# Peptides against a protein of PDB entry 6UG1: the designs that were tried, part 44

Target 1, 304 residues: chain A of PDB entry 6UG1
Amino acid sequence: SNEERKRRKYFHMLYLVCLMVHGFIRNEWINSKRLSRKLSNLVPEKVFELLHPQKDEELPLRSTRKLLDGLKKCMELWQKHWKITKKYDNVGLYMRTWKEIEMSANNKRKFKTLKRSDFLRAVSKGHGDPDISVQGFVAMLRACNVNARLIMSCQPPDFTNMKIDTSLNGNNAYKDMVKYPIFWCEVWDKFSKKWITVDPVNLKTIEQVRLHSKLAPKGVACCERNMLRYVIAYDRKYGCRDVTRRYAQWMNSKVRKRRITKDDFGEKWFRKVITALHHRKRTKIDDYEDQYFFQRDESEGIPD
Target 2, 301 residues: chain A of PDB entry 6UG1 as posed
Amino acid sequence: SNEERKRRKYFHMLYLVCLMVHGFIRNEWINSKRLSRKLSNLVPEKVFELLHPQKDEELPLRSTRKLLDGLKKCMELWQKHWKITKKYDNEGLYMRTWKEIEMSANNKRKFKTLKRSDFLRAVSKGHGDPDISVQGFVAMLRACNVNARLIMSCQPPDFTNMKIDTSLNAYKDMVKYPIFWCEVWDKFSKKWITVDPVNLKTIEQVRLHSKLAPKGVACCERNMLRYVIAYDRKYGCRDVTRRYAQWMNSKVRKRRITKDDFGEKWFRKVITALHHRKRTKIDDYEDQYFFRRDESEGIPD

## One batch from the design tools (peptide; aimed at target 1 V21 T113)

Design b2_p20_2_s4 (made by RFdiffusion4, then SolubleMPNN; from b2_p20_2, 9 letters changed)
Fold by OpenDDE base, seed 1:
Structure b2_p20_2_s4 (fold): chain B 304 residues (1-304), chain A 20 residues (1-20)
Amino acid sequence: as target 1 above (304 residues)
Amino acid sequence: DELKKLMEEMTEFVEKFKQA
């Protein structure tokens, strides 16, 4: 019905705000001074130097290569630190079906919220789910004075899916779900004036995304619970930015159709949400990023 | 700050939803 369509759109909006607020709060927690002091000790001086290379005036690419090598070594150090990767409880922050949402509304389960203290302890011990691990990795890089931001792929229920039953049956459902991450890292390369993508936990990869990312879900089974629609970046200064354009090859032709921002009302609403979560002044880094997004929009073209 | 409280409540809601 038209009413059910409106209900699903509204619920998607509410759920999206809740996810974005969750990302914001996790970004605050990883700025913990106590955690920073502990995590900085994981990074040897030689690795710290690679993270902060001098500008090579002859070949700036050499400086970028040092940074990339430093980030690779940080991923290796993080793997040594992280002792226990817990499975997600149920689907974690992956996308729920409408049926699962309806069923959850009926179940008054007492859920134990992860307190800030528990999070900090989990990161410090290296015991937690993949999301906590990624968040801790971002904290470690920030402890080394790296301009690292937390990236969250927000997975609200698909308001474009009007099926009554959306049950997902399959023995490999969890494996397909976790094939691609929900959280990852970006690091500012001051030499190339670009964000470097770092997945320290899932794919264990470092990318300089041009047109396509390995972190973008591919295949029907993987996209059932992980649709690239809202990739939100949280920086160390409490900036909040939509960076979906980086990871979406087909932003205009495919991704926009599945976003609340497909219409002017949704665009204005989403901009208000981003603005409410953005607690810093604009910087030259934002200018370079916006220029990159503009070039990517021009290069994709307007879908016919 | 009421906004901070609301944000914490929303995070608790999301975490409850994550575990559901």
Scores: peptide ipSAE 0.029, ipTM 0.698, DockQ to the pose 0.910
OpenDDE base, seeds 2, 3, 4, 5: peptide ipSAE 0.026, 0.023, 0.023, 0.024; ipTM 0.683, 0.645, 0.640, 0.663

Design b2_p20_3 (made by RFdiffusion4; failed a check: too like the target's own chain)
Pose (drawn by RFdiffusion4):
Structure b2_p20_3 (pose): chain A 301 residues (1-169, 173-304), chain P 20 residues (1-20)
Amino acid sequence: as target 2 above (301 residues)
Amino acid sequence: DQATFNVFDESLPKIEELFD
């Protein structure tokens, strides 16, 4: 019914707001001073110097390379620090079906509250699922004074799914791509470097294509790329989906609430509500990348 | 279920602060 259609659109908006705000608060917890100081001693002087390379006037590229080596070394040592990698209970933060949600609302059960202290203890011990692990990785980079963003792919239920049944054909297929990952600024190449230290264990300087965007019909059942939100040290919140969307204006726009005008205005209201800093020059360099990327997409196939 | 619970538990007070 048109009524259920409208409810799905609203609940989608609601669940999306909650997800984005969770990203906002979790990024706050990541900045915890007490935790940062402990995680900083995990980084040797050699790697620390690689994470803060000297300006190389003749060839800025060498500085970028040193940072990449540093990022690689950090990924490696984080693989060692993280001793216990849990499985997501049930579905984690991957996209759920309308049926699944309706049923979760029905069954109230018992839920163990988490809170901030438990999160900190888990990151210091090295116990947690991949979300906690990557979030802790970002906290470590920040304790070393690198401009690290937390990236979250918000996976609200699909408001474009009109079906009354909503059934699907696997765990391994869900976890092929991450919900959380990291970006780090390169002041030499003036670009954001994408880092996934937990799932794909890769570092990529995304230009026009990214390894992180999910592919194949089976894998996209639980992970439909729509809202890639970046949170930074100074409490910025930017929609970074353009970096990770091969067909943004075609394929992805149909799945976002921003396809109509009311949707875009509303979404902007939330981003602004979550962006608690003023514009820097880096924001401009990023907007330039996005503009060029937006104009290079062209006609679809 | 647990992850979703945590999202609502942590986000609703903050949403009230922001939009009320």

Design b2_p20_3_s1 (made by RFdiffusion4, then SolubleMPNN; from b2_p20_3, 8 letters changed; failed a check: too like the target's own chain)
Amino acid sequence: DQYLYEVFETSLPKLEELFS

Design b2_p20_3_s2 (made by RFdiffusion4, then SolubleMPNN; from b2_p20_3, 8 letters changed)
Fold by OpenDDE base, seed 2:
Structure b2_p20_3_s2 (fold): chain B 304 residues (1-304), chain A 20 residues (1-20)
Amino acid sequence: as target 1 above (304 residues)
Amino acid sequence: DQYLHQVFEESLPVLKELFD
């Protein structure tokens, strides 16, 4: 019905805001000075020097290569620190079906909320789910004075799916779900004037995204619970930016159709949400990023 | 659902602060 379509749209909006606020809170928690002091001790001086290379005036690419080597070594150090990767309870922050949401609303079980103190202890010990691990990795890079962002792929229920029964088939669902991450890292390369993508936990990869990312879900089974629609970046200065354009090959033709921003009302609403979560002034880094997004929009063309 | 409970419980106070 038209009423059910409206209900699903509004529930999607509420769910999206709650996810974006969750990302904001985790970004605040990883800025802990106490955690920073502990995590900086994991990084030897030689690795710190690679993270902060001198500017090569002849070939800036040499400086970028040193930074990439430093980031690789940081991923290796992080793997040594992280002792226990817990599985997600249920589906974690991956996308739920409408049926799962309706069934969950009937479950009156009290769950324990993870407090800031529990999170900081989990990161310090190296015990937690993959999301806590990625968030801790961003904290370690920030402890080394690296301009690292926390990236969150927000997975609200698909308001474009009007099927009554959205039940997913069971056994392989978890493996396909966790094939691609929900949280990852970006690092600012001051030499190339670009963001470097880092997945320290899931794919254990570093990439310089041009046209496509390895972190973008591919295949029907992987996209059931991980639909790239809202990739939000949280920086060390409490900036909040939509960076979906970096990771979406087909932003205009495919991704936009599944976003709340497909219409003018949704676009205006989503801009208000981003503005409310964005707690810093604009910088030259934002100018370079917006220029890159503009070039990506032009290169995709108008969808036929 | 622990993750849903976490997200909704922690977000409600912050949503009030951010959008009031």
Scores: peptide ipSAE 0.342, ipTM 0.890, DockQ to the pose 0.812
OpenDDE base, seeds 1, 3, 4, 5: peptide ipSAE 0.329, 0.339, 0.335, 0.335; ipTM 0.885, 0.884, 0.884, 0.887

Design b2_p20_3_s3 (made by RFdiffusion4, then SolubleMPNN; from b2_p20_3, 7 letters changed)
Fold by OpenDDE base, seed 5:
Structure b2_p20_3_s3 (fold): chain B 304 residues (1-304), chain A 20 residues (1-20)
Amino acid sequence: as target 1 above (304 residues)
Amino acid sequence: DQYLYQVFEESLPVIEELFS
């Protein structure tokens, strides 16, 4: 019905705001000075020097290579620090079906929320789910004065799915779900003037995204609970930016159709949400990023 | 659903603050 379409759209919007605020809160928690002091001690001086290479005036690529090597070593150090990776309870922050949401609404069971103190202890001990691990990795890089962003792929329920029963049938549903991350890291490369993508936990990869990312979900089974639609970046200065364009090959032709921003009302609303979560002034880094997104939009073209 | 409950419960106060 038209009413059910409206209900699912509004519920998607509410859920999306709650997810984006969750990312904002986690981004604040990882800025903890107490955590920063502990995590900086995990990084040897030689690795710190690689993270902060001198500018090579002859070949800036040499400086980028040092940074990439430093980031690789940080991933290795993080794997040594992280002792226990817990499985997600249920589906974690992956996408729920409409039926799962309805069943959850009927469940009056009170759950214990993870408090800031519990989170900081979990990161410090190296015990938690993959999301806590990624968030802790971003905290370690920030503790080393690296301009690292927390990236969140927000997974609100699909408001374009109008099926009554959206139950997923699959024996490997969990394995397919966790094949691609929900949280990852980006690091600013001041030499190339680009963001470097870092997945320290799931795929354990570093990439300089041009057109394609390894972190973009591929295949029907993986996309059932991980639909790339809202990739939000949270920086150390409480900046909030939509970086979906980096990871979406087909932003205009495919991804936009699944976003609230497909229409003018949704675009204006989503811009208000981003603005409310963006607590810093614009920088030249934002100018370079917007120029890259513009070039990616021009290169994709308008779908016929 | 613990994750869903956490996301809603922790976000509501912050939403009120950010959109006031």
Scores: peptide ipSAE 0.382, ipTM 0.916, DockQ to the pose 0.782
OpenDDE base, seeds 1, 2, 3, 4: peptide ipSAE 0.351, 0.365, 0.364, 0.361; ipTM 0.905, 0.910, 0.910, 0.909

Design b2_p20_3_s4 (made by RFdiffusion4, then SolubleMPNN; from b2_p20_3, 9 letters changed)
Fold by OpenDDE base, seed 4:
Structure b2_p20_3_s4 (fold): chain B 304 residues (1-304), chain A 20 residues (1-20)
Amino acid sequence: as target 1 above (304 residues)
Amino acid sequence: DQYLYEVFRESLPVLKELFS
């Protein structure tokens, strides 16, 4: 019905805001000074120096290579720190079906909320789910004065899916779900004027995204619970930016159709949400990023 | 679902503040 379509759209909007606010809160938690002091001790001076290379005036690419090497070593150090990777309870922050949402609404189960203190302890001990691990990695980089962003791929239910029963077949569902991350890191390269993508936990990869990312879900089974639609970046200064364009090869032709921003109402609404979560002034980094997104939109063209 | 409950519980106070 038209009413059910409207209900799903509004529920998607509410769910999306809740996810984006959760990302904001986690981004605040990883700015903990107490955590920063502990995590800085994991990074040797030689690795810190690689994270902060001098500008090579002859070949700026040499400075980028040092930064990349520093980030690789940080990933290795993080793997040594992280002792226990817990499985997600149920589906974590991956996408739920409409049926799962309805069933959950009927379930009066009291869940324990992870408190800030419990999160900080989990990161400090190296014990937690993959999301906590990624968030802790971003905290470690920030502790080393690296301009690292927490990236969150927000997975609200698909409001374009009007099927009543969307039961997923159970057996390989978890492996396919966790094949691609929901959280990752970006690091500002001041030499190339670009964001470097870092997945320290799942794919254990560093990439300089040009046209496509390895972190973008591929295949039907993986996309059932991880649909690339809202990739939100949270920086150390409480900036909030939509960086979906970086990771979406087909933003205009495919991704936009699955976003609330497909219409003017949704676009204006989503801009208000971003603005409410963006607690810093614009910088030249934002200008370079917006220019990159513009070039990516022009290069994709208008879908036929 | 624990994660969903956590997200909503943490978000609701902030939502009230941001959109009040």
Scores: peptide ipSAE 0.125, ipTM 0.804, DockQ to the pose 0.856
OpenDDE base, seeds 1, 2, 3, 5: peptide ipSAE 0.117, 0.119, 0.111, 0.116; ipTM 0.799, 0.802, 0.799, 0.800

Design b2_p20_4 (made by RFdiffusion4)
Pose (drawn by RFdiffusion4):
Structure b2_p20_4 (pose): chain A 301 residues (1-169, 173-304), chain P 20 residues (1-20)
Amino acid sequence: as target 2 above (301 residues)
Amino acid sequence: SLLEELDELLSEEMEKMLEE
């Protein structure tokens, strides 16, 4: 019914707002001073110097390379620090079906509250699922004074799914791509470097294509790329989906609430509500990348 | 906490929809 269609659109908006705000608060917890000081001693002087390379006037590229080596070394040592990698209970933060949600609302059960202290304890011990692991990785980079963003792929239920049944054909297929990952700024190449230290264990300087965007019909059942939100040290919140969307204006726009005007205005209201800093020059360099990327997409196939 | 309240809010809104 058209009524159920409208409810799905609203609940989608609601769930999305909650997800984005969870990203905002979790990023705050990541900045915890007490935790940052402990995680900093995990980084040797050698790697620390690689993470803060000297300006190389003749060839800025060498500085970028040193940072990449540093990022690689950090990924490695984080693989060692993280001793216990849990499985997501049930579905984690991956996209759920309308049927699944309706049923979760039905069954109330018992839910162990978490809170800030428990998160900190888990990151310091090295116990947690991949989301906690990557989030902790970002906290470590920040304790070393690197401009690290936390990236979250918000996966609200699909408001474009009109079906009354909503059934699907696997765990391994869900976890193929991450919900959380990291970006680090390169002041020499003036670009954001994408880092996934937990799932794909890769570092990529995304230009026109990214390894992190999910592919194949089976994998996209639980992970439909729509809202890639970046949170930074100074409490910025930016929609970074353009970096990770091969067909943004075609494929992805149909799945976002921003396809109509009311949707874009509303979404902007939330981003602004979550962006608690003023514009820096880096924001301009990023907008320039997005503009070029937006103009190079062209006609679809 | 605010995060718990947001999770509860989602459940309450879904229950209202199912009752209707």

Design b2_p20_4_s1 (made by RFdiffusion4, then SolubleMPNN; from b2_p20_4, 9 letters changed)
Fold by OpenDDE base, seed 4:
Structure b2_p20_4_s1 (fold): chain B 304 residues (1-304), chain A 20 residues (1-20)
Amino acid sequence: as target 1 above (304 residues)
Amino acid sequence: SELEKMKEELIEEIKKWLEE
């Protein structure tokens, strides 16, 4: 019905706001000075120097290579720190089906919200789910004065899916779900004027994304609980930016159709959400990023 | 919190739009 379509849009928007606020809160928690002091001790001086290379005036690419090597070593150090990767409780922050939402509304399931103290303890001990691990990795890089962003792929329920029963009965459902991350890191490369993508936990990869990312879900089974639609970046200065364009190869032709921003109302509303979560002034980094997104939009073209 | 107020405002905007 038209009512069910409106209801699904509402729940999508509500869920999206809740996810984006969750990302903001986690981004605040990883700015903890107590956590920062503890995590900085994991990074030896030689690795810190690689994270902060001098500008090579002859070949700026040499400076980028040092930064990439520093980030690789930070991933290795993080793997040594992290002792226990817990499975997600149920589906974590992956996409729920409409049936799962309805069943959850009927059940007074007390979602045990992780408190700030418990989060800081989990990161500090190296015990937690993959999301806590990624968030802790971003905290470690920030502790080393690296301009690292927390990236969140927000997974609200698919308002374009009008099926009544969307039960996922597959035995491999968890493996397919966790094949691609929901949280990752970006690091600003001041030499190339680009964001470097870092997945320290899932794929254990570093990328300089040009046209596509390895972090973008591929295949039907993986996309059932992880649809690339709202990739939100939270920086150390409480900036909030939509970076979906970086990770979406087909933003205009495919991704836009699955976003609330497909219509003018949804675009205006989503812009208000971003603006409300964006607690810093614009910088030259934002200008370089917007120019990159513009070039990516032009290069994709308008779908015929 | 300020985030809770902002969340409530954004929810109320969604409700108004659904009523249109």
Scores: peptide ipSAE 0.070, ipTM 0.738, DockQ to the pose 0.113
OpenDDE base, seeds 1, 2, 3, 5: peptide ipSAE 0.029, 0.026, 0.028, 0.028; ipTM 0.669, 0.693, 0.675, 0.640

Design b2_p20_4_s2 (made by RFdiffusion4, then SolubleMPNN; from b2_p20_4, 11 letters changed)
Fold by OpenDDE base, seed 5:
Structure b2_p20_4_s2 (fold): chain B 304 residues (1-304), chain A 20 residues (1-20)
Amino acid sequence: as target 1 above (304 residues)
Amino acid sequence: SELDKMLEELYEFLKKILEE
């Protein structure tokens, strides 16, 4: 019905705000000074020096290569620190079906919220789910004075899916779900004036995204619970930015159709949500990023 | 901050509405 379409749209909007606020809160928790002091001790001086290379004026690429090597070594150090990777409870922050939402409303399961103290303990011990692990990795880089962002791929229910029952095939569902991450890291490269993508936990990869990312879900089964629609970046200064354009090859032709921002009302609403979560002044880094997004938008063109 | 408390309260409220 038209009413059910409206209900699913509003529920998607509400769920998206919850996810974005969750990302904001986790981004605050990883700024903990107590956690920072503990995590900085995981990084040897030689690795710290690679994270902070001198400017090579002759060949800026040499400085970028040192930073990339430093990030690789940090990813190895983080894997050594992380002792226990827990499975997600149910689907974690991956996309729920409409049926799962309706069933959850009927089953008052008291989900225990992870408290800040429990999160900080989990990160410090290296015991937790992949999301906690990625968030802790961002905290370690920030403890080393690296300009690292927490990236969250927000997975609200698909308001464009009007099917009543979307039973997902059970047997491989978890493996396909966790094939691609929900959380990852970006690091600012001051030499190339670009964001470097780092997945320390899932794919264990470092990428300089140009046109496509390895972190973008591919294949029907993987996209059932992980649709790239809202990739939100949270920086160390409480900046909040939509960085979906970096990871979406087909933003205009495919991704936009699945976003609330497909219409003017949704665009204006989503801008208000981003603005409400963005607590810093604009910087030259934002100018370079916006220029990159503009060039990527022009290069994709308008879908026919 | 006071804003972080409000956002946490809002998150817990919204989580409660979405999980109840």
Scores: peptide ipSAE 0.028, ipTM 0.660, DockQ to the pose 0.131
OpenDDE base, seeds 1, 2, 3, 4: peptide ipSAE 0.024, 0.023, 0.023, 0.023; ipTM 0.635, 0.643, 0.642, 0.639

Design b2_p20_4_s3 (made by RFdiffusion4, then SolubleMPNN; from b2_p20_4, 10 letters changed)
Fold by OpenDDE base, seed 4:
Structure b2_p20_4_s3 (fold): chain B 304 residues (1-304), chain A 20 residues (1-20)
Amino acid sequence: as target 1 above (304 residues)
Amino acid sequence: SELDKLLEELKEWLKKWLEE
């Protein structure tokens, strides 16, 4: 019905805000001064120097290469720190079906919310789910004074899916779900004026994204619980930015159709949500990023 | 906060929709 379409749109909006607020809160928690002091001790001086290379005036690319090597070594150090990767409880922050949402509303199960103290302990011990691990990695880079962002791929239920029964078929669902991450890192390269993508946990990869990312889900089974629609960046100064354009090859032709921002009402509403979560002034880094997004929109063209 | 205002706007909008 038209009513069910409205319901799903509105529930998607509410769920999206809850996810974006969750990302904001986790971004505050990883700014913990106590955690920062502990995690800085994991990074040797030689690796710290690679994270902060001098500008090579002859070839700025040499400075970028040092930063990339420093980030690679930080990923290796993080793997040594992280002792236990727990499975997600159920589907974690991956996309739920409409049926799973309805069943969860009927089941008054008190979900135990992870407290800040428990999160900080989990990161400090190296014991937790992949999301806690990525968040801890961002905290380690921030402890080394690196301009690292927490990235969250928000997975609200698909309001464009009007099927009543969306039961996902059994046992392989978890492997396909966790094939691509929900959380990752971005690091500012001051030499190239670009964000470097870092997945320290899942794919263990570093990318300088131009047209597409390896972190973008591919294949029907992987996209059932992980649809690239809302990639939100949280920086160390409590900035909040939509960075979906970086990771979406087909933003205009495919991704926009599955976002609340497909219409003017949804665009205005989503802008209010971003503004409410953006607690810093604009910087030249934002100008370079917006210029990159503009060039990506022009290069994709208008969908036929 | 600005977030609290946004959450109240969302609650009112959800309320109006549930009353339709």
Scores: peptide ipSAE 0.028, ipTM 0.690, DockQ to the pose 0.123
OpenDDE base, seeds 1, 2, 3, 5: peptide ipSAE 0.024, 0.022, 0.027, 0.025; ipTM 0.654, 0.614, 0.677, 0.657; seed 2 fails the geometry check

Design b2_p20_4_s4 (made by RFdiffusion4, then SolubleMPNN; from b2_p20_4, 7 letters changed)
Fold by OpenDDE base, seed 1:
Parts: C-alpha cells; structure tokens; sequence
Structure b2_p20_4_s4 (fold): chain B 304 residues (1-304), chain A 20 residues (1-20)
C-alpha cells in the first residue's frame, strides 16, 4: 500500500539517524585522552616517523609511499594488539530485513548497548567485535597525530524493498554478511591531497580509491545485509561528511535510487542530519575532497 | 514497537552522550 511505503520510508529515516548518531558517539569515544595515551605506546618511533614523512619536493610520491608503509606497519601492530575478535550479536549493525524488524518489535528484548567504559576497556585489552577493533585502530592513528577518519557504512532497512517476507536464504548468511566491513578508516595524504582508505580488520587492505573500492560489497548474497548507500566519515574534530561518492562506482545510476536523497525532500532532510552532526568549520581538505567528488560525478556521466 | 526500540536506543545513546 501507499501507507506501508510511507511507513517504510519514515522508518528508514529514523533508523539512519540512529546509525549516524551511533557513529558520532563512537567517534567521540575514540577521542578519549586516556585511550590515546595507551594506544600511542603501541607505535614505535620508527613507525611514527613513517606516518609523518618529510615533504619530498622533487617527488611527492616518495612521501606518500612512506605514509603507506607506516600505515601497513600500524595494521601489523594492531593485529598483534587485538587478541579476541568476537562474533557480532545476531547481525550487529548490518542491514535487517523488514520481517526481522517487525519480529524484533514484538520481542521485548532489551538491547544491551555497550557503555563508554566497556568500549574503552575492550579497545585497551584488544577484545571485541570487528567494529570495536576498527574504531580502536582509528584511535591509535589519532594518538599518533594522524588525521584519521572513522568511516561507517550505514545500513538502514531498504525502504525500496516492498516485499513482505524477505527471508534470507541459508547457513552461509553470516559469512556473506561479514565478507565486507561496515566500519573502516580513512587517512589524509597531505602530499597527494587525497584520502587513503584503510581496512585494518576485515580485508586488511590499504587503497587509494580511483573508480572503485574493494570495500564496496559485490554479489547478491553480500548485498542482502550490506548495501553501499550511506558512507559517513567522522573526523577527529567532529566533522561529519557523506563520502559515499568515493566508494560508489555507480552513484548516479544505481546507489542514488536506494537513498532517501533520491528526491528533493530527502536531500534537504539528509543535509539537515549531516549539518546537525557536523561540528567544525570547512577546511581546504573539504575543498579537495569536494573537487574529487565533482570529477567522479563528471566521469560517471548522467545515466541515460 | 520497533519505533519504540529505536527511540529507546536513540534515547539511551543520547543520554550516554549527555552524561559524559
């Protein structure tokens, strides 16, 4: 019905705000001064120097290569720190079906929300789910004065799916779900004027994204619980930015159709949500990023 | 309802944010 379509749209909007606020709160928690002091001790001086290379004026690419090597070594150090990777409780922050949502509404199960104290202890001990591990990795880079962003792929229920029963098929659902991350890191490269993508936990990869990312879900089974629609970046200065364009090869032709921003009302609403979570002034880094997004929109073209 | 749970989740997360 038209009513059910409206209900699913509004529910998607509310769920998206809750996810974006969750990302904001986790970004605050990883700025903990107590955690920063503990995590800085994991990074030896030689690795710190690689994270902060001198500007090579003849070949800026040499400085970028040092930064990439430093980030690789930080991923290795993080793997040594992280002792226990817990499975997600149920589906974690991956996408729920409408049926799972309705069934969860009827079940008075209290959501055990992780407290800040428990999060800080989990990161400090190296015990937690993959999301806590990624968030802790961002905290370690920030402790080393690296301009690292927390990235969250927000997974609200698909308001464009009007099927009543979307029972997800079969035993491999968890493996397909966790094949791609929900949280990752971006690091600012001051030499190339670009964000470097870092997945320290899942794929253990570093990317300089041009047209597509390895972190973008591929295949029907993986996309059932992880649809690339809202990739939100949280920086150390409480900036909040939509960076979906970086990771979406087909932003205009495919991704936009699955976003609330497909219409003018949804675009204006989503801009208000971003603005409410964006607690810093614009910088030249934002100008370089917007220029890159513009070039990516021109290169994709207008879908026929 | 799930709306109530999301409101509760949002309330719990906002309360934690305000208590810190």
Amino acid sequence: as target 1 above (304 residues)
Amino acid sequence: SLLDKLKELLREELLKYLEE
Scores: peptide ipSAE 0.023, ipTM 0.656, DockQ to the pose 0.089
OpenDDE base, seeds 2, 3, 4, 5: peptide ipSAE 0.022, 0.022, 0.022, 0.022; ipTM 0.655, 0.656, 0.655, 0.653; seed 2 fails the geometry check

Design b2_p20_5 (made by RFdiffusion4)
Pose (drawn by RFdiffusion4):
Structure b2_p20_5 (pose): chain A 301 residues (1-169, 173-304), chain P 20 residues (1-20)
Amino acid sequence: as target 2 above (301 residues)
Amino acid sequence: SLTEEELNFLHDFFENHLKY
């Protein structure tokens, strides 16, 4: 019914707001001073110097390379620090079906509250699922004074799914691509470097294509790329989906609430509500990348 | 814009009800 259609649109908006705000608060917890000081001693002087390379006037590229080596070394040592990698209970934060949600609302059960202290204890011990692990990785980079963003692919239920049944054909297929990952600024190449230290264990300087964007019909059942939100040290919140969307204006726009005007205005209200800093020059360099990327997409196939 | 109280409420509401 048109009524259920409208409810799905609203609940989608509601669940999306909650997810984005969770990203906002979790990013706050990541900045914890007490935790940062402990995680900093995990980084040797050699790697620390690689994470803060000297300006190389003749060839800025060498500085970028040193940072990449440093990022690689950090990914490695984080693989060692993280001793226990749990499975997501049930579905984690991956996209759920309308049927699954209706049924979760029905069954209230008992839910262990988490809170901030328990999160900190888990990151310091090295116990957690991949979300906690990557989030802790970002906290470590920040304790070393690198401009690290936390990236979250918000996976609210699909408001474009009109079906009354909503059934699907696997765990391994869900976890092929991450919900959380990291970006680090390169002041020499003036670009954001994408880092996934937990799932794909890769570092990529995304230009026009990214390894992180999910592919194949089976894998996209639980992970439909729509809202890629970046949170930074100074409490910025930016929609970074353009970096990770091969067909943003075609394929992805149809799945986002921003396809109509009311939707874009509303979404902008939330981003602004979550962006608690003023504009820096880096924001401009990023907007320039996005503009060029937006104009290079062209006609679809 | 959203207040701090609203943000905290939305976060806790998500952890306790929507997450599961």

